# Designs tried in a protein design run: peptides against a protein of PDB entry 5KEZ. Part 59

Target 1, 320 residues: chain A of PDB entry 5KEZ
Amino acid sequence: NVAIYNPFRPWWERYQPVSYKLCTRSGNEDEFRNMVTRCNNVGVRIYVDAVINHMCGNAVSAGTSSTCGSYFNPGSRDFPAVPYSGWDFNDGKCKTGSGDIENYNDATQVRDCRLTGLLDLALEKDYVRSKIAEYMNHLIDIGVAGFRLDASKHMWPGDIKAILDKLHNLNSNWFPAGSKPFIYQEVIDLGGEPIKSSDYFGNGRVTEFKYGAKLGTVIRKWNGEKMSYLKNWGEGWGFVPSDRALVFVDNHDNQRGHGAGGASILTFWDARLYKMAVGFMLAHPYGFTRVMSSYRWPRQFQNGNDVNDWVGPPNNNGVI

## One batch from the design tools (peptide; aimed at target 1 Y15 H54)

Design b2_p23_6 (made by RFdiffusion4)
Pose (drawn by RFdiffusion4):
Structure b2_p23_6 (pose): chain A 320 residues (1-320), chain P 23 residues (1-23)
Amino acid sequence: as target 1 above (320 residues)
Amino acid sequence: STDDTVFNQGHNRFRVVANAANA
């Protein structure tokens, strides 16, 4: 991924890919393989955050400011370490004047245009689908058990299916024959938009962002909500079917207060209420549960938004 | 500046989607 130095090494630089080499601030390929093997050998599975909708920001300076030193040039669309060229991006397919996503009532541009200027991969091309699949198959054979598909709302459900069609079964040393990767797709669907999370049920589960937003408001006793109203918690509140939901109280994104749910999202900063919300979630049968494990940063709210929400993991001059 | 642009691209990546969903 791009090594971003202003601001200094933000957590979200990891969502701007430069190549598919397994080489990050978290470690190299040897350390990654070692982790996956050790965890599988004690029965704990690894799920990978797959950033496949885009490469890096179109305004990032060319050069080798990358986590493995790989060269890249966003202005010329050259990512030779993959390799990707300008033919591999949606510049000619997007219909907005800016080339970015401008209107979320238009389901087409949400898919074909640049998300906040991030170079949008042409996922309809077999070559691009193959390069992504090669990356995910490399991970599957190492032994990962599934994927979080980042920014799934900005990918066509069919393009995702075409990529998943190319995946190997899970490593037969650890998983039964015919096992398939666990897929959960990150789609923020609070209603009122043309894209529905149900559009993605053919590919795997989806993140249910309504879950934590509603639970936070209820536990905080905001907006007239009471815990007694949780008697019919689940699809009774308009959530996706339980067998398609990946649920959580907070995630790495919206724990910073800017996300789906804003200030209602309970986090480790609200430890007493947070424990209660996690407890309710873990006790209730709805959904497959994910628990957040975080790091502290110097929060500094100005106008209800944290100007330090970009701060990366604890580090000494960028080394984690 | 270029730094501001790069910052807005990364920083708003999550925020823009959430704002749209919340609306």

Design b2_p23_6_s1 (made by RFdiffusion4, then SolubleMPNN; from b2_p23_6, 10 letters changed)
Fold by OpenDDE base, seed 5:
Structure b2_p23_6_s1 (fold): chain B 320 residues (1-320), chain A 23 residues (1-23)
Amino acid sequence: as target 1 above (320 residues)
Amino acid sequence: SQDDAVFNSYHNYFIDTAKAAEA
């Protein structure tokens, strides 16, 4: 991915890929393979956060300022380490003046235009699908158990399916023969927009962002909510079917107060309430649960916003 | 939008900063 130095190596640089090389701030491919092997050997499975909707921002300077030193040129859509070229992006499909998503009530924009300047991959193309599948299959062959598909809301479900159909079975060294990757898709659907979580049920589980948002309001006793109202928690609260739901109290985005759920989201900053929420989540049968492991950072609020929300994990001069 | 709130804080900031540096 791109190496960003202003601010200094923010967490979100990881979501601006320039190649599919397993070479980042976290280590190289050999180190990753070693970690996956060690984890699998003790029954801990690895699920990769796969960024396949886009490459880096269109305004990033061309050069070799990337975690593996690969050359890239956003201006010309040149990513030779893949390789991608101008033919592999949706520039011609997006009809907005800016080239970015301007209206989230237009599903076509949401899927075909750039997410805040991130170069949008033409996932309709078999070549692009194949390059992504090769990346994911390499991970599968290493021994990962599945994937979180980042920014799934911004990909056509059919394109996702086409990629998934190219995937190998899981590595038989650790998984039963014929096992398929576990897929969960990040789809932010709190209602009110045309793209729905249900659009993606056919590809795997989806993130249920209503879960953390509503649970937060209940535990915080906002809007007169009571714990007793949780008697029909799950589908009774309008959530997706349990067998399609990936549930969580918070994630890296909404932990920083800007994501889906807003201020209702409970985090480790409110330790007591957070423990209550996590405890409830783990005790309740609804959905597949995900527990957050995060870190403290020097929060600095200005006008209700943390100006240091970019701060990534503890590191040594950028190296994790 | 639900997504804009997240990305405006990070990605959009980066893009704007990069554009400003090029200007």
Scores: peptide ipSAE 0.042, ipTM 0.672, DockQ to the pose 0.101
OpenDDE base, seeds 1, 2, 3, 4: peptide ipSAE 0.022, 0.023, 0.022, 0.023; ipTM 0.549, 0.565, 0.555, 0.579; seed 3 fails the geometry check

Design b2_p23_6_s2 (made by RFdiffusion4, then SolubleMPNN; from b2_p23_6, 14 letters changed)
Fold by OpenDDE base, seed 3:
Structure b2_p23_6_s2 (fold): chain B 320 residues (1-320), chain A 23 residues (1-23)
Amino acid sequence: as target 1 above (320 residues)
Amino acid sequence: SQADAVFRSYGDYFRDTARAAEK
């Protein structure tokens, strides 16, 4: 991914890829392979956050400022380490004036235009699908168990399916022969917008952002909410079917105090209430559970916003 | 959604910063 130095190596630089090489601030491919092997050998499975909707920002300067040293040129859509070229992006398909998503009530725009300037890959192209599949298959062959698909709402479900159809079975050294990768898709669906979580059920599980948002309001006792109202928690609250749901109290995004759920989201900053929420989640049978492991950063609020919400995990000069 | 915009605003932030630096 792009190595960002202003601010200094933020967490979100990981979501601006310039190649599919497995060399990042967390380590190189050999170290990753070693980690996966060691984890699998003790029954701990690895799921990779796969950023496949886009490459880096369109206005990032060309050069070799990346975690693996690969050259890239966003201006010309040149990512030779893949390789991608200008033919592999949706610039001509997006009809907005800016090239960015401008109206989230337009599903086509949400899928075909750039998410906050991030170069939008033309996932309808078999070439692009194949390059992504090769990346994911390399990880599968290393021994990962599955994937979180980042920004799935911004990809056409059919394009995702086409990629998934190219994937290998899991590595038989650790998984039963014929095992398929576990897939969960990040889809923010709180209602009121045209893109629905159900659009993605065919590809795997989806994130249920209503879960953390609603649970937060209940545990915080906002708007007269009571714990007793959780008697029909799950589908009874309008959530997706349990077998399609990936549930969580918070994630790295909404942990920053805004977005889906906003201020209702409970985090480690609210230690007591957070423990209650996580405990409830783990005790309740609804959905596939995910527990967050995060870190403390020096929050500085200005006008209600944390100006340091970019801060990544503890590191040694950018290396974790 | 607004949530998406907030969550992915860091990409936009960096884009704007990079663009400003190029000028």
Scores: peptide ipSAE 0.040, ipTM 0.728, DockQ to the pose 0.118
OpenDDE base, seeds 1, 2, 4, 5: peptide ipSAE 0.039, 0.020, 0.020, 0.038; ipTM 0.662, 0.611, 0.593, 0.722; seed 4 fails the geometry check

Design b2_p23_6_s3 (made by RFdiffusion4, then SolubleMPNN; from b2_p23_6, 11 letters changed)
Fold by OpenDDE base, seed 2:
Structure b2_p23_6_s3 (fold): chain B 320 residues (1-320), chain A 23 residues (1-23)
Amino acid sequence: as target 1 above (320 residues)
Amino acid sequence: SQADAVFNQYANYYRDTARAAEA
């Protein structure tokens, strides 16, 4: 991915890939392979956060400022380490003036335009699908158990399926023969937009963001909410079917938010309530559960916004 | 609902803001 130095190595630089090389500030491929092997050998499975919707931001300077030193040129859409060229992006397909998503009520923009400047891959192309599949298959062959698909709402479900159909079975050294990778898709569906979580049920599980938002309001006793109302927690609250849901109390994004639902999200900053929420989540039989492991950062609020929400995990001069 | 829509917009905004901070 790109190496960002201003601010200094933010968490979000990881979501700006310039290659599919397993070479980041967390380690190289050999170290990753070693970790996967050690984890698998003790029954701990690895799921990779796969960034396949896009490459880096269009405004990033060309050069070799990347975690593996690979050259890239966002301006010309040149990513030779893949390789991708200008033919592999949706620049001509997106019809907005800026090239970015401008209206989230337009599903076509949401999927064909750049997510906040991030160069949008043409996932309709078999070449692009194959390059992504090769990346994911390499990980599968190393021994990972599945994937979180980042920014899934920004990809056409059919394109995702086409990629998934190219994937290998899991490594038989650790998984039963014929096992398929576990797939869960990040889809932010809190209502009010045309893209729905149900659009993606055919590809695997989806993130249920209503879960943490609603649970937060209940545990905080907002608007007269009571714990007793959780009796029909799950589908009864309008959530996706349990067998399609990946549930969580918080994630890295909404952990950094404030107000308008973000304020309802419980995090480690509110330890007592957070423990209650996580405990309830683990005890209640709904969805596939994910527990957050985060870190403290020096929050600095200005005009209601944390100006340090970019801060990544603890590191040694940029090396994790 | 309206409340859900507002929250959804908020979530998208902050995600996008974080990823666009370098631009």
Scores: peptide ipSAE 0.023, ipTM 0.599, DockQ to the pose 0.055
OpenDDE base, seeds 1, 3, 4, 5: peptide ipSAE 0.021, 0.022, 0.027, 0.020; ipTM 0.546, 0.595, 0.610, 0.583; seed 4 fails the geometry check

Design b2_p23_6_s4 (made by RFdiffusion4, then SolubleMPNN; from b2_p23_6, 14 letters changed)
Fold by OpenDDE base, seed 5:
Structure b2_p23_6_s4 (fold): chain B 320 residues (1-320), chain A 23 residues (1-23)
Amino acid sequence: as target 1 above (320 residues)
Amino acid sequence: SQADQVAAQYRDYFTTTAKAAEA
């Protein structure tokens, strides 16, 4: 991915890829392979956060400022380490003046335009699908158990399916023969927009962002909400079917006060309430649960916004 | 949705910052 130095190596640089090389601030491919093997050998399975909707920002300067030193040129859409070229992006399909998503009520914009400048991959192309599948299959062959698909809302469900159909079975050294990768898709659906979580049920589980948002309001006792209202928690609250739901109290985006959930989201900063919410989530049968492991950073609020929300995990001069 | 609007603004900040950092 792009190496960003202002601010200094933010967490979100990981979501601006320039190659599919397993070479980042966290380590090299050999170290990753070793970790996966050691984890699998003790029954701990690895699920990779796969960024496959886009490459880096369109305005990032060309060069070799990347975690593995690979050259890239966003201006010409040149990513030779893949390789991708201008033919592999949706620039010509997006009809907005800026080239970015401007209206989330237009599903076509949401899927064909750039997510605030991030170069949008043409996932309708078999070549692009194959390059992504090769990346994911390499991980599967290493021994990962599945994937979180980042920014799934911004990909056509059919394109996702086409990629998934190219995937290998899981590594038989650790998984039963014929096992399929576990897929959960990040889709922000709080209602009121044309793109629905149900559009993605056919590909695997989906994130249920209503879960953390609604649980937060209940635990905080906002708007007269009571714990007794949780008697029909799950589908009774309008959530997706339990067998399609990936549930969580917070994630890396909304614990910073952004994205789905807003101020209702409980985090480790609200220690007591957060423990109550996580305890409830783990005790309740609805959905497949995900527990967050995060870190403390030096928050500095200006006009209600944390100016240090870019701070990534603890590191030594950029090395994790 | 309101949540998506907030997310969009946040992502815009990221890309703008990245532009400045790599310029």
Scores: peptide ipSAE 0.031, ipTM 0.643, DockQ to the pose 0.079
OpenDDE base, seeds 1, 2, 3, 4: peptide ipSAE 0.028, 0.024, 0.027, 0.029; ipTM 0.641, 0.591, 0.627, 0.654; seed 3 fails the geometry check

Design b2_p23_7 (made by RFdiffusion4)
Pose (drawn by RFdiffusion4):
Structure b2_p23_7 (pose): chain A 320 residues (1-320), chain P 23 residues (1-23)
Amino acid sequence: as target 1 above (320 residues)
Amino acid sequence: SWIMPWASFFVGPDKGFMVDPPN
């Protein structure tokens, strides 16, 4: 991923890929393989955050400011370490004047245009699907058990299916024969938009962002909500079917207060209420549960938004 | 060793860590 120095090494630089080499601030390929093997050998699985909708921002300066020193040039669409060229992006397919996503009532541009200027991969091309699959198969053979598909709303459900069609079964040293990767797709669907999370049920589970937003408001006793109303918690509140939901109180994004749910999302900063919300979630049968583990940063709210929400993990001059 | 700045964890029979992008 792109090494971003202004601001200094933000957590979200990891969502701007430069290549598929397993080489990040978290470690190199040897350390990654070592981690997956050791965890599998004690029965704990690894799920990878797959960033496959895009490469890096179109305005990022060319050069080697990358976590493995790989060269890249966003202006010329050259990512030779993969390799990707200008033929591999949706510049010609997007129909907006800016080339970016402008209107979320238009399901097509949400898919084919650049998400906040991030170079949008042409996921309909077999070559691009193959390069992504090669990356995910490398991970599967190392022994990962599944994937979080980042920014799934900005990918066609069929393109995702075409990529998943190319994946190996899970490593037969640890998993039964015929086992398939666990897929959960990050789609923020609070209603009122043309894209529905149910459009993605053919590919795997989806993140249920309504879950934490509603639970936070209820536990905080905001907007007239009471805990007694949780008697019918689950699909009774309009959530996706329980067997398609990945649920959580907060995630790494919306714990910073700018996300789906805003200030209602409970986090470790609200420890007393947060424990209650996590407890309710873990006790209730709805969904497959994910628990957040975070790091502290110097929060600084101005107008209800944290100007330091970009700060990366604890570090000494960028070394984690 | 591989570093996990976030160590988000899945609970239940399919338990494990969600890792940051390895690339």

Design b2_p23_7_s1 (made by RFdiffusion4, then SolubleMPNN; from b2_p23_7, 15 letters changed)
Fold by OpenDDE base, seed 2:
Structure b2_p23_7_s1 (fold): chain B 320 residues (1-320), chain A 23 residues (1-23)
Amino acid sequence: as target 1 above (320 residues)
Amino acid sequence: MYKLPFRDRLVGPEQGYIVEPPW
């Protein structure tokens, strides 16, 4: 991914890829392979957060300022480490004035235009699908158990399916022969937009962002909400079917006070209430549960916003 | 340098579903 130095190595640089090389602030490919092996040997399975909707931001300077030293040029859409070129992006398909998503009620914009300036990959192309599949298959062959698909809302479900159909079975050293990778898709569906979580059920599970948001209001006792209202928790609250839901109390985005759920989201900053919410989630049968493991950072609020919301994990001069 | 506006990534500018405190 791109190496960002202003601010200094923020967490979000991870979501701006310039190659599919396994070479980042967290280590190199050999170290990753070693970690996966050690985890698998004790029954801990690894799922990779796969960023396949886009490459880095269009405004990032060209050069070799990346975690693996790979050259890239966002301006010319040149990513030779893949390789991608201008033919592999949706610039010509997006019809907005900015090239970014401007109307979330237009499903075509949501999927064919840039997400906040991130260069949008042409996932309709078999070449692009194959490059992504090669990346994911390399991870499968190393021994990962599955994937979180980042920004799935911004990809056509059929394109995702086409990529998934190219995937290998899981590594038989640790998984039963013929096992398929576990897939869960990040889809932010809070209602009111044309793209629905149900559009993606054919590919695997989806994130249920209503879960943490609604649970937060109940645990906080906002607006007269009571724990007794959780009697029909799950589908009864308008959530996706349990067998399609991946549920969580918080994630790396919304624990920073923005996005789905807003101020209702419970985090480790509210330790008592957070433990209650996580305990409830783990005890309740609805959905596949994900528990957040995060870190503290020096929060500094200015005008209601944390100016240090960019701070990544504890590191030594950028190395994690 | 480019900063990813994560808030806008999560909720589109037209998406108004944000749960706020009642005060």
Scores: peptide ipSAE 0.026, ipTM 0.570, DockQ to the pose 0.030
OpenDDE base, seeds 1, 3, 4, 5: peptide ipSAE 0.025, 0.026, 0.023, 0.048; ipTM 0.546, 0.594, 0.528, 0.641; seeds 3, 5 fail the geometry check

Design b2_p23_7_s2 (made by RFdiffusion4, then SolubleMPNN; from b2_p23_7, 16 letters changed)
Fold by OpenDDE base, seed 4:
Structure b2_p23_7_s2 (fold): chain B 320 residues (1-320), chain A 23 residues (1-23)
Amino acid sequence: as target 1 above (320 residues)
Amino acid sequence: DFKLPFRDRLVGPEQGYIVEPVF
């Protein structure tokens, strides 16, 4: 991915790919293989946060400032380490003036235009699908158990399906023969937009962002909500079917005070309430649970927003 | 300088929703 130095190596640089090489701030491919092997050997499975909707931001300077040293040029849509070129992006398909998503009530914009400037891959193309599948298959062959698909809301479900259909079975050294990768898709659906989480049920599980939002308000006793109302928690609250839901109290975005969440989201900063929420989540049968493990950073609030929400995990001069 | 703004926002305790990302 792109190496960002202003601010200094933010967490979100990880979500700006320039290649599918397994070189990151966390290590190289050999180190990754070693980690996956060690984890699998003790029954800990690895699921990769796969960024396949886009490459880096369109405004990032061309060069070799990347975690694996690969050259890239956002201006010309040149990512030779893949390789991708201008033919592999949705520049001509997006009809907004900016090239970015301007109206989230327009599903076509949401899927064909750039997410906050991130170069949007043309996932309709078999070439692009194959390059992504190759990347994911490489990970599968290493021994990962599945994937979180980042920004799934911004990909057409059919394109995702086409990629998934190209995936190998899981590595039989650790998984039963014929096992398929576990797929969960980041889809932010809190209602009010045309894209629905149900659009993606055919590909795997989806993130249920209503879970953390609603649970937060209940535990905080906001709006007169009571714990007793959790009696029909899950589908009874209008959430997606349990077998399609991946649930969580917080994620890295809404932990920072915004994103698909807000003030209602409980985090480790609110330790007591957070423990209650996580405990409830783990005890309740609804959905597939995900527990957040994060880190502290020096928060600085200005106008209700943390100006240091960019701070990444503990590191030594950028190296994790 | 490119920043990755948050894509969606809930607004306050009423759980309102900002549809478009804020840059």
Scores: peptide ipSAE 0.023, ipTM 0.550, DockQ to the pose 0.036
OpenDDE base, seeds 1, 2, 3, 5: peptide ipSAE 0.022, 0.022, 0.019, 0.360; ipTM 0.544, 0.546, 0.544, 0.851; seeds 2, 5 fail the geometry check

Design b2_p23_7_s3 (made by RFdiffusion4, then SolubleMPNN; from b2_p23_7, 15 letters changed)
Fold by OpenDDE base, seed 3:
Structure b2_p23_7_s3 (fold): chain B 320 residues (1-320), chain A 23 residues (1-23)
Amino acid sequence: as target 1 above (320 residues)
Amino acid sequence: DYKLPFRDRLVGPEQGYIVEPPW
C-alpha cells in the first residue's frame, strides 16, 4: 500500500493499495505465512481484510512511496506491480463531473465512481477479476480462512460473485477438503438508500451497522430507550437475517467518533458501557460476532473532531 | 498528502439516520 508520512504512517494508508504484494508495515510474506501457520496449528483462523474495490487515491503523488517500494502512478492509473493500467479503472464509466461519488441515491454512481478519490477498479473486466482472484487465492493457499471484503457497497454484487467463483477451496492441511472461504462484506445500510445489504446475501455475510448503532442508543439510555426493548433483538429490530449478519459494537472507523451510528457507537473509551454492550452481543445468538480489540491514541478534540483520529497502532518507527 | 476518510462516514445523508424498528 501507499506509505504516507504526513501524517506519519496513518492507519488508513492500509486501505490504499498499489500492489497485491504481501509486504506491509506488519511484515513480509514469509512472516505472514509463518503467522498463519502458527495460528492454524492451534485452531486460530485468519481472515484478511481484502481491499479490492479500488487502488490508492487519485491525488497521491507518483513514485515508490509504498510499503514494498513498488512504483505507482495514480495520475496515469499505472500500477505495474499488478499490473493495472488506465483500461482497468472506471474513469470512463463514471459520469459525474468530479469523477467521485456525488449522490448516494444513485446506485450507479456509488458503484462506478470513485469513493472519495480512490481509483475505482473496473471489476466488470475479467482481467481485473482474475488479478484480484490471484491475490486472494494466494492468501487461501497460504492458509487463510476467509475475507472481509472492504467497500462492498461500492462493488456490483455480480462482480463480487464472479471473483468469488474463481477462488480455491481452503487449504486442506487445516480445513476439511472442499471447504469454501468465509466471506463477509462491508455494506453500510442503515436504510433510505437504493443499495441494500440484501443485494449481497448471495456472496456471503454482510456487516449489520444497525446493530452497534442501535445497541449504543439502548445502552446509553438515549431517547428513552430501555434494555427491555431488546426482547426481540435481531430480525425483530429490522436487522438482516441472522445467518447473513456480521455484528459488532464498533469498528476501526466508527470508534473514532464518526460514521454509521455516529456518537451512539460505544467504544473502549467508554469502558463500562462498552463491556456491557460487548457482553450482551456475545451472549445473544443473533449474527456472527466480531470483537474489536483496538489501541489508545492521544485524542485531541477540535470543534468536536479528533484531530489525531489518523493515529495508527503502536509502532517502532513505522513498523508494527 | 491524501487523507482517506473513514469508510463508515462515507454514507449519504439518508444513511446517516438509524432506521427505527418495525414495532
Scores: peptide ipSAE 0.022, ipTM 0.573, DockQ to the pose 0.031
OpenDDE base, seeds 1, 2, 4, 5: peptide ipSAE 0.022, 0.024, 0.022, 0.026; ipTM 0.524, 0.561, 0.467, 0.601; seeds 2, 5 fail the geometry check

Design b2_p23_7_s4 (made by RFdiffusion4, then SolubleMPNN; from b2_p23_7, 15 letters changed)
Fold by OpenDDE base, seed 3:
Structure b2_p23_7_s4 (fold): chain B 320 residues (1-320), chain A 23 residues (1-23)
Amino acid sequence: as target 1 above (320 residues)
Amino acid sequence: EFKMPFRDRLVGPEQGYIIEPPF
């Protein structure tokens, strides 16, 4: 991915790929393979956060400022380490003036335009699908158990399906023969927009953002909400079917006060309430649960925003 | 400078919002 130095190595640089090389702040491919093997040998499975909707930001400077030293040029859409070129992006398909998503009530913009400047891949193209599948299959062959698909809301479900149909079965050294990768898709659906979580049920599980948002309000006792209202928690609250839901109290984005749920989201910053919410989540049978492990950073709020929300995990000169 | 891409931040007004987090 892009190596960002201003601010210094933020967490979000990881979501700006310039190649599919397994060479990042976390280590090289050999180290990753070693970790996956050791984890699998003790029954711990690895799921990869797969960034396949886009490459890096359109305004990032061209050069070799990347975690593996690969050259890239966002301006010309040149990613030779893949390789991608200008033919592999949705620049001509997006009809907005900026090239970015401008209206979230327009499903075509949400999927065909750039997410906050991130170069949007043309996933309709078999070439692009194949390059992504090769990346994911390499990970499967190493021994990962599945994937979180980042920014799935911004990809057409059919394009995702086409990629998934190219995937290998899981490595039989650790998984039963014929096992398929576990897939869950990041889709923000709190209602009121045309894109629905149900559009993605055919591909695997989806993130249920209503869960953390609503649980936060209940635990905080906002708007007169009570724990007794959780009697029909799950589908009774309008959540997706349990067998399609991946649930969580917080994620890396809304932990920083942004996105779905806003201030209602409970985080480790409110330790007591957070433990209550996580405890409830783990005790309740609805959905597949995900627990966050995060870190503290020096928060500084200005105009309601943390100016240090970019701060990444503890590191040694950028190396985690 | 490239602005921080909070994927969950970029939602419609009914999907989510940016607000000062609780202390």
Scores: peptide ipSAE 0.025, ipTM 0.595, DockQ to the pose 0.036
OpenDDE base, seeds 1, 2, 4, 5: peptide ipSAE 0.031, 0.025, 0.024, 0.024; ipTM 0.597, 0.579, 0.580, 0.589; seeds 1, 4, 5 fail the geometry check

